# Designs tried in a protein design run: peptides against a protein of PDB entry 3ZOQ. Part 25

Target 1, 223 residues: chain A of PDB entry 3ZOQ
Amino acid sequence: QLLQDSWWNQLKEEFEKPYYQELREMLKREYAEQTIYPDSRDIFNALHYTSYDDVKVVILGQDPYHGPGQAQGLSFSVKPGVKQPPSLKNIFLELQQDIGCSIPNHGSLVSWAKQGVLLLNTVLTVRRGQANSHKGKGWERLTDRIIDVLSERERPVIFILWGRHAQMKKERIDTSKHFIIESTHPSPFSARNGFFGSRPFSRANAYLEKMGEAPIDWCIKDL

## One batch from the design tools (peptide; aimed at target 1 P86 N132 H185)

Design b2_p16_6 (made by RFdiffusion4)
Pose (drawn by RFdiffusion4):
Structure b2_p16_6 (pose): chain A 223 residues (1-223), chain P 16 residues (1-16)
Amino acid sequence: as target 1 above (223 residues)
Amino acid sequence: ATAEAEQEAYELRLAH
C-alpha cells in the first residue's frame, strides 16, 4: 500500500496494472542512475497531505520543477529557502490583490495542502534540467484516474484550472456537481491576459461557503 | 544568460 486508506480505496487497482509496474521499474533505474525530481519519497506528497475525503479545492499543474531544491511533490509550491519562480510570484501577486495577503518570504504552499487544497501535477517526476522529460511515461494515465475518482465523488470539488493544458481536463470532470474556476496561466507570458483579476481564491471560498464548508485561509506566513 | 533563456522557454511552455 503506497497511499493512505481514503486514496488507496479509490486507486489500488491502478497500482496493480502493467503500466504502473513499468513506470516504477523505469523510476527505480533513473533515481539510481541520474538526478530525478522530486525526491523519491516526495512523489505522492499532494495525496499524503490532502486525503480523498478532505479535498476541497484542486489546483492542477503539469510537471515538477526541474531544478535543485525546488519540487516537493506538489504543484506550484517550492521548498522553503529557494527563490520563487516567476509563475509562483504571479500567484502571490494575484493572491495579494484578491485576498489581501502579504507576499511571503518563501514559496511553500504546504499550508494550503493541509487545509484541503490538492496540489496535483499531471506528471509526478522529471529529470533535472530537462522539462517534460517524463512526459508519456505513465503518470498521465494515473493522474487522469485521480481526476476521475474526484469527479465521481459525491461531495463537490472545486477545480482551479490555469492555462490550456489544465483546461483540457474539463472533459473528465462532472460539472453537474463540481465547480470550475479557469483562466489563463500565471506564466508571465499569459498572466496579464486573464489570470490577473480573476480572483480564484475568493471565488473558491465563496463556493465553499455556499456548501457550508469552512473557507481556506490562503495567506502564507513567513518562515 | 543561458539560465535566463531556459527559464523563459520554460515559462513560455507553461503559457501554451

Design b2_p16_6_s1 (made by RFdiffusion4, then SolubleMPNN; from b2_p16_6, 11 letters changed)
Fold by OpenDDE base, seed 3:
Structure b2_p16_6_s1 (fold): chain B 223 residues (1-223), chain A 16 residues (1-16)
Amino acid sequence: as target 1 above (223 residues)
Amino acid sequence: SAAEEQLREEEERLSK
C-alpha cells in the first residue's frame, strides 16, 4: 500500500478549535433547515481526491455553485450532466488555446483532482440561490490553514490565483519555495482583461517539469 | 485509511 500524508493529519487540530465547533453547529442547522450545496458528503471532496502529499497545483475558488446539482466539492467544477457555467466555459476556452485540448462535453474537473490539482474553494458551502451566504462563518479560517500547511510543505506547490479574491491569499504563500500564477478571473466580466492568454496550464506544467515532476494532463475526456 | 475515515465522519456530522 502507498504511504500518503493525509489532510486529517494536517488539519485535525483545527476541527477541535472553537471557531470550527461554531461552524459545525451552524452548518448542522443550515443543512437541516435550508437547501445547502454541495451535499454534505461532498464538502471535502477536494481533500478526498487530492491528499496533502499529492498536491501539485492549487486552484482557488470562492464558494460553491448555488444551483441544483451543480456543486461537487471542487472549485469551478460541476457534476456531469450539468451545463457548464460561464467561468468554466472560459477556463476550457483558455485550456484549448493554451495547450490545444478539446472542450469537453461536461464540466467535471475530477480528472485534474486525481492528478494532484487541489480544487479548493475558500468557503466550502452555500445556501441554494444565495451566493456567499456562508461567507465569514468559519470556512475561511480552515481553508487558510490548508493554504498555510501547503506553504509550509518542503515539496513545492504551484498556486493558480485567478482574480482578486484568490490573490488575497498570496501573502500566506512562501514564494521562496512555491510558485504563483496570477491573472484576472475567468468570469465573463474579467476574462478578457487578462485571463485569456495567461496560459496557466502550460505554465504550471513548465514548473512541474523544472521540479522533476510529471506534468498534469489537463485535457479532459468526454463522458 | 483511518485518516480519510475521519474526514468522512466529519461530513456525516454535518448531514441531516
Scores: peptide ipSAE 0.567, ipTM 0.923, DockQ to the pose 0.022
OpenDDE base, seeds 1, 2, 4, 5: peptide ipSAE 0.020, 0.522, 0.095, 0.337; ipTM 0.538, 0.913, 0.734, 0.867; seed 4 fails the geometry check

Design b2_p16_6_s2 (made by RFdiffusion4, then SolubleMPNN; from b2_p16_6, 10 letters changed)
Fold by OpenDDE base, seed 3:
Structure b2_p16_6_s2 (fold): chain B 223 residues (1-223), chain A 16 residues (1-16)
Amino acid sequence: as target 1 above (223 residues)
Amino acid sequence: SAAKKEEEEIERRFAE
């Protein structure tokens, strides 16, 4: 899959490594034999929408939604027309309380991605109905490298780390250059333990303003 | 429903 030049320059060495070739072969079998999400053309949508140089904010997810028509290659995001998953609903609730945005009538976060919010899952594919079915197959090594090359970038990045899974990546982030916003996960099973009221959107924009960068327009228009 | 169970599985994993 063709990447933007800035990402290709950062990741081309990874794609030449045996682990990635093995991952690709695995994926070829998986997509041929089972229903895999997202669509193979959408696997790298996060990198397609947000170039390496344009990344302002990173929001880490685990792996894609595993229901029909949901995953679109962006963490937490669902295709227009798809019911908003509970975590996404809670994200929008916090967004509303944080900076006053209305709740959109869809769940697509593409507008964030286009503004420099890298919506990255640590695992980029999943079998239908089988959460984490592609865990430990090589994606984590690639996405770790994505975090690493962003950490090595001189221009600061804001990492929003919701929940323990995302926060485990904190050790890979140079906090002398980059900013981290942490809270519990927006999942209904954890949101009331710290996510609600964490105000990650206004905090991210505050950092961007301090850096002399344009803030993110987090409010999502209806479709 | 199966869809609801799948949704719950996702959300439980997210919270871990």
Scores: peptide ipSAE 0.458, ipTM 0.919, DockQ to the pose 0.828
OpenDDE base, seeds 1, 2, 4, 5: peptide ipSAE 0.390, 0.433, 0.425, 0.448; ipTM 0.904, 0.914, 0.912, 0.917

Design b2_p16_6_s3 (made by RFdiffusion4, then SolubleMPNN; from b2_p16_6, 9 letters changed)
Fold by OpenDDE base, seed 5:
Structure b2_p16_6_s3 (fold): chain B 223 residues (1-223), chain A 16 residues (1-16)
Amino acid sequence: as target 1 above (223 residues)
Amino acid sequence: AAEEEERRREEERLAR
């Protein structure tokens, strides 16, 4: 199958449901008739880089970047050689202030994903130049199930919920088992209202260490 | 993208 066995075991029932089949048929038309991001091979990159069992941290985004060459199937992340979007620049500013990391010369968060940071958008595709164009088409039902099966997992997860959209998922998370880090969104319009100084990276690592898990190396090397 | 949606929400908040 397209997914790792650990994710397939958790999600196989969703792929058989009518809503997902309708979503797939919609996507076939969209990719044929429109410019859609990310590349169809990259849609599930978050699940490819981070297995169900390897998830330590979840960072929720809304939908992919809608510009050429930007989206790579990971929330907030952009392909190497792409100019860093304003929200991502603010993420790196907070990273530098929080734990002293240098600002990388690229915007790829693949190194986080490989360490167990699930970089999940709630909607996994978008039309070129049209933010939220695939909202309400079935992705949210699948990604809600991803949150649910992680919430049901006995091994604890850290959920980083930036902004109101991500925070609306809090009701699906069992806070008796899992830890939540909340702040305003890293967007230039909201970052000064609580994102800056929230120190999500050090707080996540402190919780991982408390659980006896290896911390995340959040520092990103230049390419 | 999340940034544009957050911008819209913040503009709506500031207009209230």
Scores: peptide ipSAE 0.039, ipTM 0.704, DockQ to the pose 0.123
OpenDDE base, seeds 1, 2, 3, 4: peptide ipSAE 0.037, 0.037, 0.041, 0.034; ipTM 0.695, 0.691, 0.713, 0.696; seed 3 fails the geometry check

Design b2_p16_6_s4 (made by RFdiffusion4, then SolubleMPNN; from b2_p16_6, 9 letters changed)
Fold by OpenDDE base, seed 3:
Structure b2_p16_6_s4 (fold): chain B 223 residues (1-223), chain A 16 residues (1-16)
Amino acid sequence: as target 1 above (223 residues)
Amino acid sequence: SAAEEELQRYEESLAK
């Protein structure tokens, strides 16, 4: 897929590496033989919506939703018309409690992405009904590089790390330049242990304001 | 539904 110039400049060396070539070949087979999500054209939507230079906030997810019509290449986000997954519902609940946003009638986070919120999964594809089926196939190396090049960027980034999986990436983030917001995962099985009340949205905007940048309009309009 | 149950199991795994 064609990436924006800013991302291409940061990642072009990765795409030439054997691991990525092998990943690509694997994906070709997978998409041909299995039902894979998201649509192949949507794999890099996070990078399409949010250029390297435009990244203000990063929200890390694990891998795409594995149900029909759900994944759209953005962490935690689902296509309009799709029932909001539990974690996403809790994200919206926290959003409401944090900064007063109404709960949207859809689950698309594209509006965040367009404002500079990089909604990045560490693994960018999945087989239908098989969570983590593409774990360890090469995506993690690429997405680690994405984190690395953002960490190396002079302009600060805010990393929102929900749960242990995302928090494992802390070691790759230069906290002398960048900010980290951590809590438990928004999953119903962990949200009450710290996610609720963590106020990641207002905290992120507070950092942005301190940096002299425009805050994110986290509120999502109904469709 | 089966899909909802599968999603629930997934959500459980995310919490760990």
Scores: peptide ipSAE 0.610, ipTM 0.944, DockQ to the pose 0.795
OpenDDE base, seeds 1, 2, 4, 5: peptide ipSAE 0.599, 0.524, 0.590, 0.589; ipTM 0.942, 0.926, 0.941, 0.940

Design b2_p16_7 (made by RFdiffusion4)
Pose (drawn by RFdiffusion4):
Structure b2_p16_7 (pose): chain A 223 residues (1-223), chain P 16 residues (1-16)
Amino acid sequence: as target 1 above (223 residues)
Amino acid sequence: SAEEEAYITELNESNE
């Protein structure tokens, strides 16, 4: 068993399939022969921090950060102590305009995960310095199933889909129950074309309040 | 795409 019960009860059948076994064997070799991020113990951190039952909001990313000391097994977040990349700086600028939070002295979003924000990348590993290097190796098949089981959940889930790749997942989400907040990506190329001013954080909290759920305290505290 | 290339470039530069 690789995950806590709430998730394992939804995903155990996927981990038994040939594609996962092939992916696991490739990763055992690559972690021993080269530099792979995030650290192997951190691959499933988004699901460890945010159980299936506790998921309130899902923020979809693509692949992990590919530099030393960055990736934590969470979308968009970085380990404390490293510089915040441009897209993450833009997420904090939008958070400041929307909610009013000060800009933090680190980029870790673990606080969000502990409050029910599933920071799910669609690809869970990457070779150092080589973006998208683990594309098509089997992670998409698993993360599509993670999206499927969340879409099948009775209690509604709020999906935040930034950019084109994340928005492609709308087809897998049952919008008769679930909420979608979508905009352009926070990358500097696209942040001033819709992401800025979109107010995703207060909008997510409004959906939660309508459902009688506690809102997320989005502000990140300095370390 | 242009946006993906720009994103990867800016990320690589910020990592230096």

Design b2_p16_7_s2 (made by RFdiffusion4, then SolubleMPNN; from b2_p16_7, 8 letters changed)
Fold by OpenDDE base, seed 1:
Structure b2_p16_7_s2 (fold): chain B 223 residues (1-223), chain A 16 residues (1-16)
Amino acid sequence: as target 1 above (223 residues)
Amino acid sequence: SAEEEAREKALAEAEK
């Protein structure tokens, strides 16, 4: 069993489908012949840290960071000791302005994941130095299914969709049950067009309170 | 627009 029970029950049928079998074979070759990120054991970290039933919030990313030591299988997150990428820096700036959190001395978002924030990329692997190199290879079908099964869940979920790429998934989300928080992408090239001041963290917690759930502690402690 | 979406994707790629 690749995943914990709650996700396995939702996704086991996907792993048996030809598209995923082909993806798996491709990945075996890629990891053998190329430098691929994240580490193969970290590909499904988002699902490892946040079970299907424990998902409170979803934050969608595109694909992993393609530099050495960066990606850790969580969208926007980088391993401790790694310089914070520009988008992540802006996320922390908005976090500070939104709810007063200090800027952490690292870029790991694992603490969010452990609280029920699913940090999901639409594509879960990448070649070193080649953004979107594994686009269209099968990951999108699996991650679409992840969104679908969450949308079908009776217990509401909050989807934070930064940028148009993430917002393309809105059509898969049942807005009669689930909440969506949208803004421009935190990238330096788009953040000033709506991301800054969007206050996604306080808004997410407001929804959680309305649902009778514990809010997320978004503040990240230094390591 | 589709062009704006493509641009944003490219920006995200460049950011990494």
Scores: peptide ipSAE 0.188, ipTM 0.805, DockQ to the pose 0.178
OpenDDE base, seeds 2, 3, 4, 5: peptide ipSAE 0.162, 0.169, 0.176, 0.166; ipTM 0.798, 0.796, 0.817, 0.819; seed 3 fails the geometry check

Design b2_p16_7_s3 (made by RFdiffusion4, then SolubleMPNN; from b2_p16_7, 10 letters changed)
Fold by OpenDDE base, seed 1:
Structure b2_p16_7_s3 (fold): chain B 223 residues (1-223), chain A 16 residues (1-16)
Amino acid sequence: as target 1 above (223 residues)
Amino acid sequence: SEEERAREAALAEADK
C-alpha cells in the first residue's frame, strides 16, 4: 500500500515486520475468498486524506462498517448515498447542538479528514456481516504505532476518545503535550450517558486556537 | 464496547 511520504517515514519499519507481512497475506486470502470491507483500495484512506504532519485531531473508531457500500476507510464515515448509521446520526446531533451545524444529507466525513482530522479505526478491515472478524490479526499493532508516532510528534494533537475502546489508548498518549477529549460513545446505547452535551467539536477548536492553529470547519455541506 | 453493542443490536448489515 502506497502511503504519503510523511506517513511512510513514520511507519515504513512496521510494514517490514513479520506481523504485518502475515497480516498482508491474510488479507489477500480474505479479499479473494470472502467479501471484505472496505474496498482494498480504501483501507488506508485515513492516512491518504490526512498526512502525518497535517494531523490536528484524531477520532478513534473500532473497525469498519460491515455492510455493503458503507465503509470508506474512515472511522464513523459512510460513503455518500448510504443511510447514516445510528452512531453517526448521534454525532451529527451533537454537532448541531454544539456548534450549530445543520445535519448533512449524507454521512461522508471526508471534509473533516481533508482538514486534518485523522479518522482512524483500530482495525482497518472486516468481513461482511461479521463485526470484529479481523480483530487480533495485526491491525492493532500498526494502529498502535500510528498513535505512538503521533504522541511522539512535537506539534500537539487533539485526541477525541469516545467510549471505552478508544479510551484504552489513552495510556499511549503523552498528555503533557497532547489534548484528550473523552466521553461515552455516540452509540444509541451510550450517547445519553455523556456523549450528548460533551461538545467535542467546540472544545477541539478551542484547543486548536490555543495552539495557534486554524480551527476545523466541522460543518458538512449537503451533496 | 458501546460500539460493539450497537452492532450486535442491529440486523444483518448492521450499522453502528
Scores: peptide ipSAE 0.056, ipTM 0.761, DockQ to the pose 0.331
OpenDDE base, seeds 2, 3, 4, 5: peptide ipSAE 0.037, 0.036, 0.044, 0.040; ipTM 0.740, 0.728, 0.757, 0.756; seed 4 fails the geometry check

Design b2_p16_7_s4 (made by RFdiffusion4, then SolubleMPNN; from b2_p16_7, 10 letters changed)
Fold by OpenDDE base, seed 1:
Structure b2_p16_7_s4 (fold): chain B 223 residues (1-223), chain A 16 residues (1-16)
Amino acid sequence: as target 1 above (223 residues)
Amino acid sequence: SAEDAAREAALAAAEE
């Protein structure tokens, strides 16, 4: 079984579809013949850490980091001991300016995931050194379905959409029930055009409080 | 790193 939580009930039909069967076969070949990230056991970490019912916030990424030891199956997150990539550094800079958190000495966002922040990439695997190498192979259909079933959920969700790629998913989100926080991407190429000063963390918590839910503790402790 | 730079470049391209 792929999933042992509330996600299985939402996604089981997808895993039976031909597109996913083809994706799975492709991935078997890729992992056998190429260096693929993340580790195959970590592909669905976002769903493992944050169940369907426990999702409070969604942060969308594109695809995993493609360097050795970086990706851990969570968008923007890197394993402890790995240098923080530029986008992640900017995320922490905004976190500091937004709500006063210290910049952690590592890049793991697992603590967010455990609190209900779904750290979802639209594509869940990548070849070493080849960004977007698994684009258009079937992941997008599955992750679109993940967005869809969350949009259909009665209990509201907050979607944080950094950059145009993530913002293209707005059409799939029922804004009568769910809240969207948008800005430019945290990448050094775009962060100064709107990401810095966007205060997504305090805004998300303000909305959670309005909904009567516990806010996220965004501050990350050092390891 | 080179990998980080390449990734950021790819992200930038996706934003355009």
Scores: peptide ipSAE 0.224, ipTM 0.846, DockQ to the pose 0.095
OpenDDE base, seeds 2, 3, 4, 5: peptide ipSAE 0.107, 0.097, 0.018, 0.081; ipTM 0.747, 0.741, 0.533, 0.737; seeds 2, 5 fail the geometry check

Design b2_p16_8 (made by RFdiffusion4)
Pose (drawn by RFdiffusion4):
Structure b2_p16_8 (pose): chain A 223 residues (1-223), chain P 16 residues (1-16)
Amino acid sequence: as target 1 above (223 residues)
Amino acid sequence: MTAELEEFEEELRLAE
């Protein structure tokens, strides 16, 4: 068993399939022969921090950060102590305009995960310095199933879909129950074309309040 | 210079 019960009960059948076994064998070799991010112990951190039952909001990313000391097994977040990349700086600028939070002295979003924000990348590993290097190796098949089981959940889930790749997943989400907040990506190339001013954080909290759920405290505290 | 170009290309990739 690789995950806590709430998730294992939804996903155990996927981990038994040939594609996963092939992916696991490729990763055992690559972690031993080269530099793979995030650290192997951290691959499933989004699901460890945010159980299936506790998921309130899902923020979909693509692949992990590919530089040293960055990826934590969470979308968009970085380990404390490293420089915040441009897209993450833009996420904090929008958070400041929307909610009013000060800009933090680190980029870790673990606080969000502990409050029910699933920071799910669609690809869970990457070779150092080589973006998208683990594309098509089997992670998409698993993360599509993660999205499927969240879409099947009775209690509604709020999906935040930034950019074109994340928005492609709308086809897998049952919008008769679930909420979608979508905009352009926070990358500097597209942040001033819709992401800025979109107010995703207060909008997510409004959906939660309508359902009688506690809102997310989005502000990140300095370390 | 190389690091700046790599960052630029990565942000462009994410924006597409």

Design b2_p16_8_s1 (made by RFdiffusion4, then SolubleMPNN; from b2_p16_8, 11 letters changed)
Fold by OpenDDE base, seed 1:
Structure b2_p16_8_s1 (fold): chain B 223 residues (1-223), chain A 16 residues (1-16)
Amino acid sequence: as target 1 above (223 residues)
Amino acid sequence: AEEEERQRALEERLAK
């Protein structure tokens, strides 16, 4: 099946809806006629690496990187061997200042995903060299549902919302159960206006400890 | 404009 059981049980109804069928047909055409990222097999990597029940932290992105070899189906993450984009570099700078981690020699965040950090973009595909080219085509409805079913979960989740786009999803999150960490975006355009010094990693781990859960090992080893 | 959108737009310009 398309997703592992825990996510499938939460989302199976969405995949039967007309909006998703239309999205699917659009994507078939796009992948056939255009260069689309990530690879079609990697679109749902965030859900593959982190099951519904294992989600501890959510980090929201907008849409995938649109350059060759970059996107791997995880928000902010790039495949090994790919130059770290500016936003990701700033994420690692904050990581270093926050909890003392070394800056890794690659940009893959798979180790976070495997620990329960859902690295979710609100739009899951993009046309090469055309940022937001698949905005408004149906992905947002699905990813809103992902946020909704996590918000409805009894076991608390930590949502890290960098920038205005991610923060617009705050209204969908039940703050009586879940924790939200907000700051400006790690982009060079906004990082110095609040992202740097926001210490999202130590704060997330502090919440996890309060909930009686194991903290995330945010430090990333070199490859 | 959203912060990530600005960054993506910049990356797009640099790629051209």
Scores: peptide ipSAE 0.100, ipTM 0.752, DockQ to the pose 0.100
OpenDDE base, seeds 2, 3, 4, 5: peptide ipSAE 0.034, 0.091, 0.072, 0.047; ipTM 0.705, 0.726, 0.742, 0.731

Design b2_p16_8_s2 (made by RFdiffusion4, then SolubleMPNN; from b2_p16_8, 10 letters changed)
Fold by OpenDDE base, seed 3:
Structure b2_p16_8_s2 (fold): chain B 223 residues (1-223), chain A 16 residues (1-16)
Amino acid sequence: as target 1 above (223 residues)
Amino acid sequence: AAEEERQRREEERLAK
């Protein structure tokens, strides 16, 4: 896909590698033979909304929602009109308790992305109804490179790592330059074990202020 | 234990 210049400069070498070509061939077959999410045009939405240079915060997800009309190429985000998944509901509950935002009537996190929140899944596609069906097919190598080039960036980044899967990426992050906010996952099965009360939004903004950067407006307006 | 951690990971995955 066509990427912004800043991301292209960072990732162009990956797209020429055999693993990525194999991934693309796999995806061609998958999109032809199966129902795959998100729409192929939306796969790189996280990079489309948030340029390499504009990244302030990274929120890592696993893979896209696998239900109809849900995934929009942003971690944890769902298209307007889609019922908010349980983890997203808990994210909004924590947002409300952390900084007083109202719970929006939709689940789109595009407003975060536009402000420099990279909403990145480690795997960027999924088969309908089959969670993690595209795990181990090459996406992780590309998204690891995305983490790496951000870690190598001089301008600091805040990484929000919810749950064990995201936290496995800590070894790729230079903590001498970058900040990490960790808690349990917002899933109903883990949220009460540390996600609730973790206040990731105010903490992220506190770091941004210390860096002399504009804070994120985390509050999401109704549509 | 290791089993509890495995279950938690699976639950986090399923309830993403």
Scores: peptide ipSAE 0.039, ipTM 0.725, DockQ to the pose 0.248
OpenDDE base, seeds 1, 2, 4, 5: peptide ipSAE 0.032, 0.035, 0.033, 0.033; ipTM 0.697, 0.710, 0.701, 0.699; seeds 4, 5 fail the geometry check

Design b2_p16_8_s3 (made by RFdiffusion4, then SolubleMPNN; from b2_p16_8, 8 letters changed)
Fold by OpenDDE base, seed 4:
Structure b2_p16_8_s3 (fold): chain B 223 residues (1-223), chain A 16 residues (1-16)
Amino acid sequence: as target 1 above (223 residues)
Amino acid sequence: MEEEKKLLEEEKRLAS
């Protein structure tokens, strides 16, 4: 999968490393022998929609949705026409309470990605019906590098870290340059313990304004 | 529905 020049310049060395070649070979086998999500052409959609230089906000997820037609290569996002997963529904509930956005009739977060919100999972593929089935196969090393090169960027980034898994990446982020927004995960099993009321969207925009950057239009229009 | 259950189980795992 060919990346934009901005990401290629940051990640080209990774693609030549043995771990990534092994990951690539594993994925070739997996896609040939199993049902893997997202579509192989969509694996790097987060990087396709949001260039390295255009990243304003990062929202970390764990791995893709593992049901048919759901994953589109963006964390938490689902293709139009797909039922919104529980976490995503809660994200929209918080969005409504935070800044007054209406709940969209779809779950696509592409509009965020196009504005500079990098919707990155730490693992970028999954077998159908098998959550976290591609854990420990090399994705984490690549996505760690993505976090690293963003952390090393001079222009500040806002990292939204929901839940412990995402928060474990905090140690890789230079908090002297970058901003962190943390809360519990939007999952129904954790949202009431801190996610609801955390107001990550207004807080992110407040940071952007302090940086002299345009805020994100978080509101999503119906399709 | 089985996939729905698995999705819910994942939501529980993600909350951990």
Scores: peptide ipSAE 0.535, ipTM 0.910, DockQ to the pose 0.739
OpenDDE base, seeds 1, 2, 3, 5: peptide ipSAE 0.532, 0.525, 0.535, 0.524; ipTM 0.910, 0.907, 0.909, 0.909

Design b2_p16_8_s4 (made by RFdiffusion4, then SolubleMPNN; from b2_p16_8, 10 letters changed)
Fold by OpenDDE base, seed 1:
Structure b2_p16_8_s4 (fold): chain B 223 residues (1-223), chain A 16 residues (1-16)
Amino acid sequence: as target 1 above (223 residues)
Amino acid sequence: DEEKKKQEEIEKRLAE
């Protein structure tokens, strides 16, 4: 099946709906006729690495990187060997200032995903060199449902919402159960307006400890 | 360099 059982149970109804079938057909054409990122096998990597029940933290992104070899199916993450994009560099700078982690020599956030950090983009595919080219094609409806089913989960989740795009999803989150960490986006054009010094990593771990859960090891080892 | 310019455009949009 497309997804592991825990996510399949939550999302199977979506995959049967016309909007998703239309999205699927569109994607088949796109991948056949154009260069699309990430690799089709990596589209749902965020859900593959982090099961529905294992989600502790959600970090929302917009859509995948549009350059060759960059997108890994995880928000903000890039494959090893790929130059770290500016936003990711700033994420690591804040990580260092927040909890003292060294800057890794790569940009892969897979280690976070394996610990329960759902690195979810709201749109899961993009044409090479064309940012947001797959906006409004159906992904947002699916990813909204992902947020919804997490919000409905009894076990609390921590949502990290950087920038206005991510923060627009706040209305879908039951704040009586779940925690939200908000700041400006790590982009060089906004990071100095609130992202730097926001300490999202230590704050997330503080919430996890309050809930009686193991904290995330945010520090990333060199490859 | 074109990719770098496109990346910059994205970074500006993300900052909004």
Scores: peptide ipSAE 0.490, ipTM 0.923, DockQ to the pose 0.769
OpenDDE base, seeds 2, 3, 4, 5: peptide ipSAE 0.455, 0.476, 0.451, 0.471; ipTM 0.917, 0.921, 0.916, 0.920

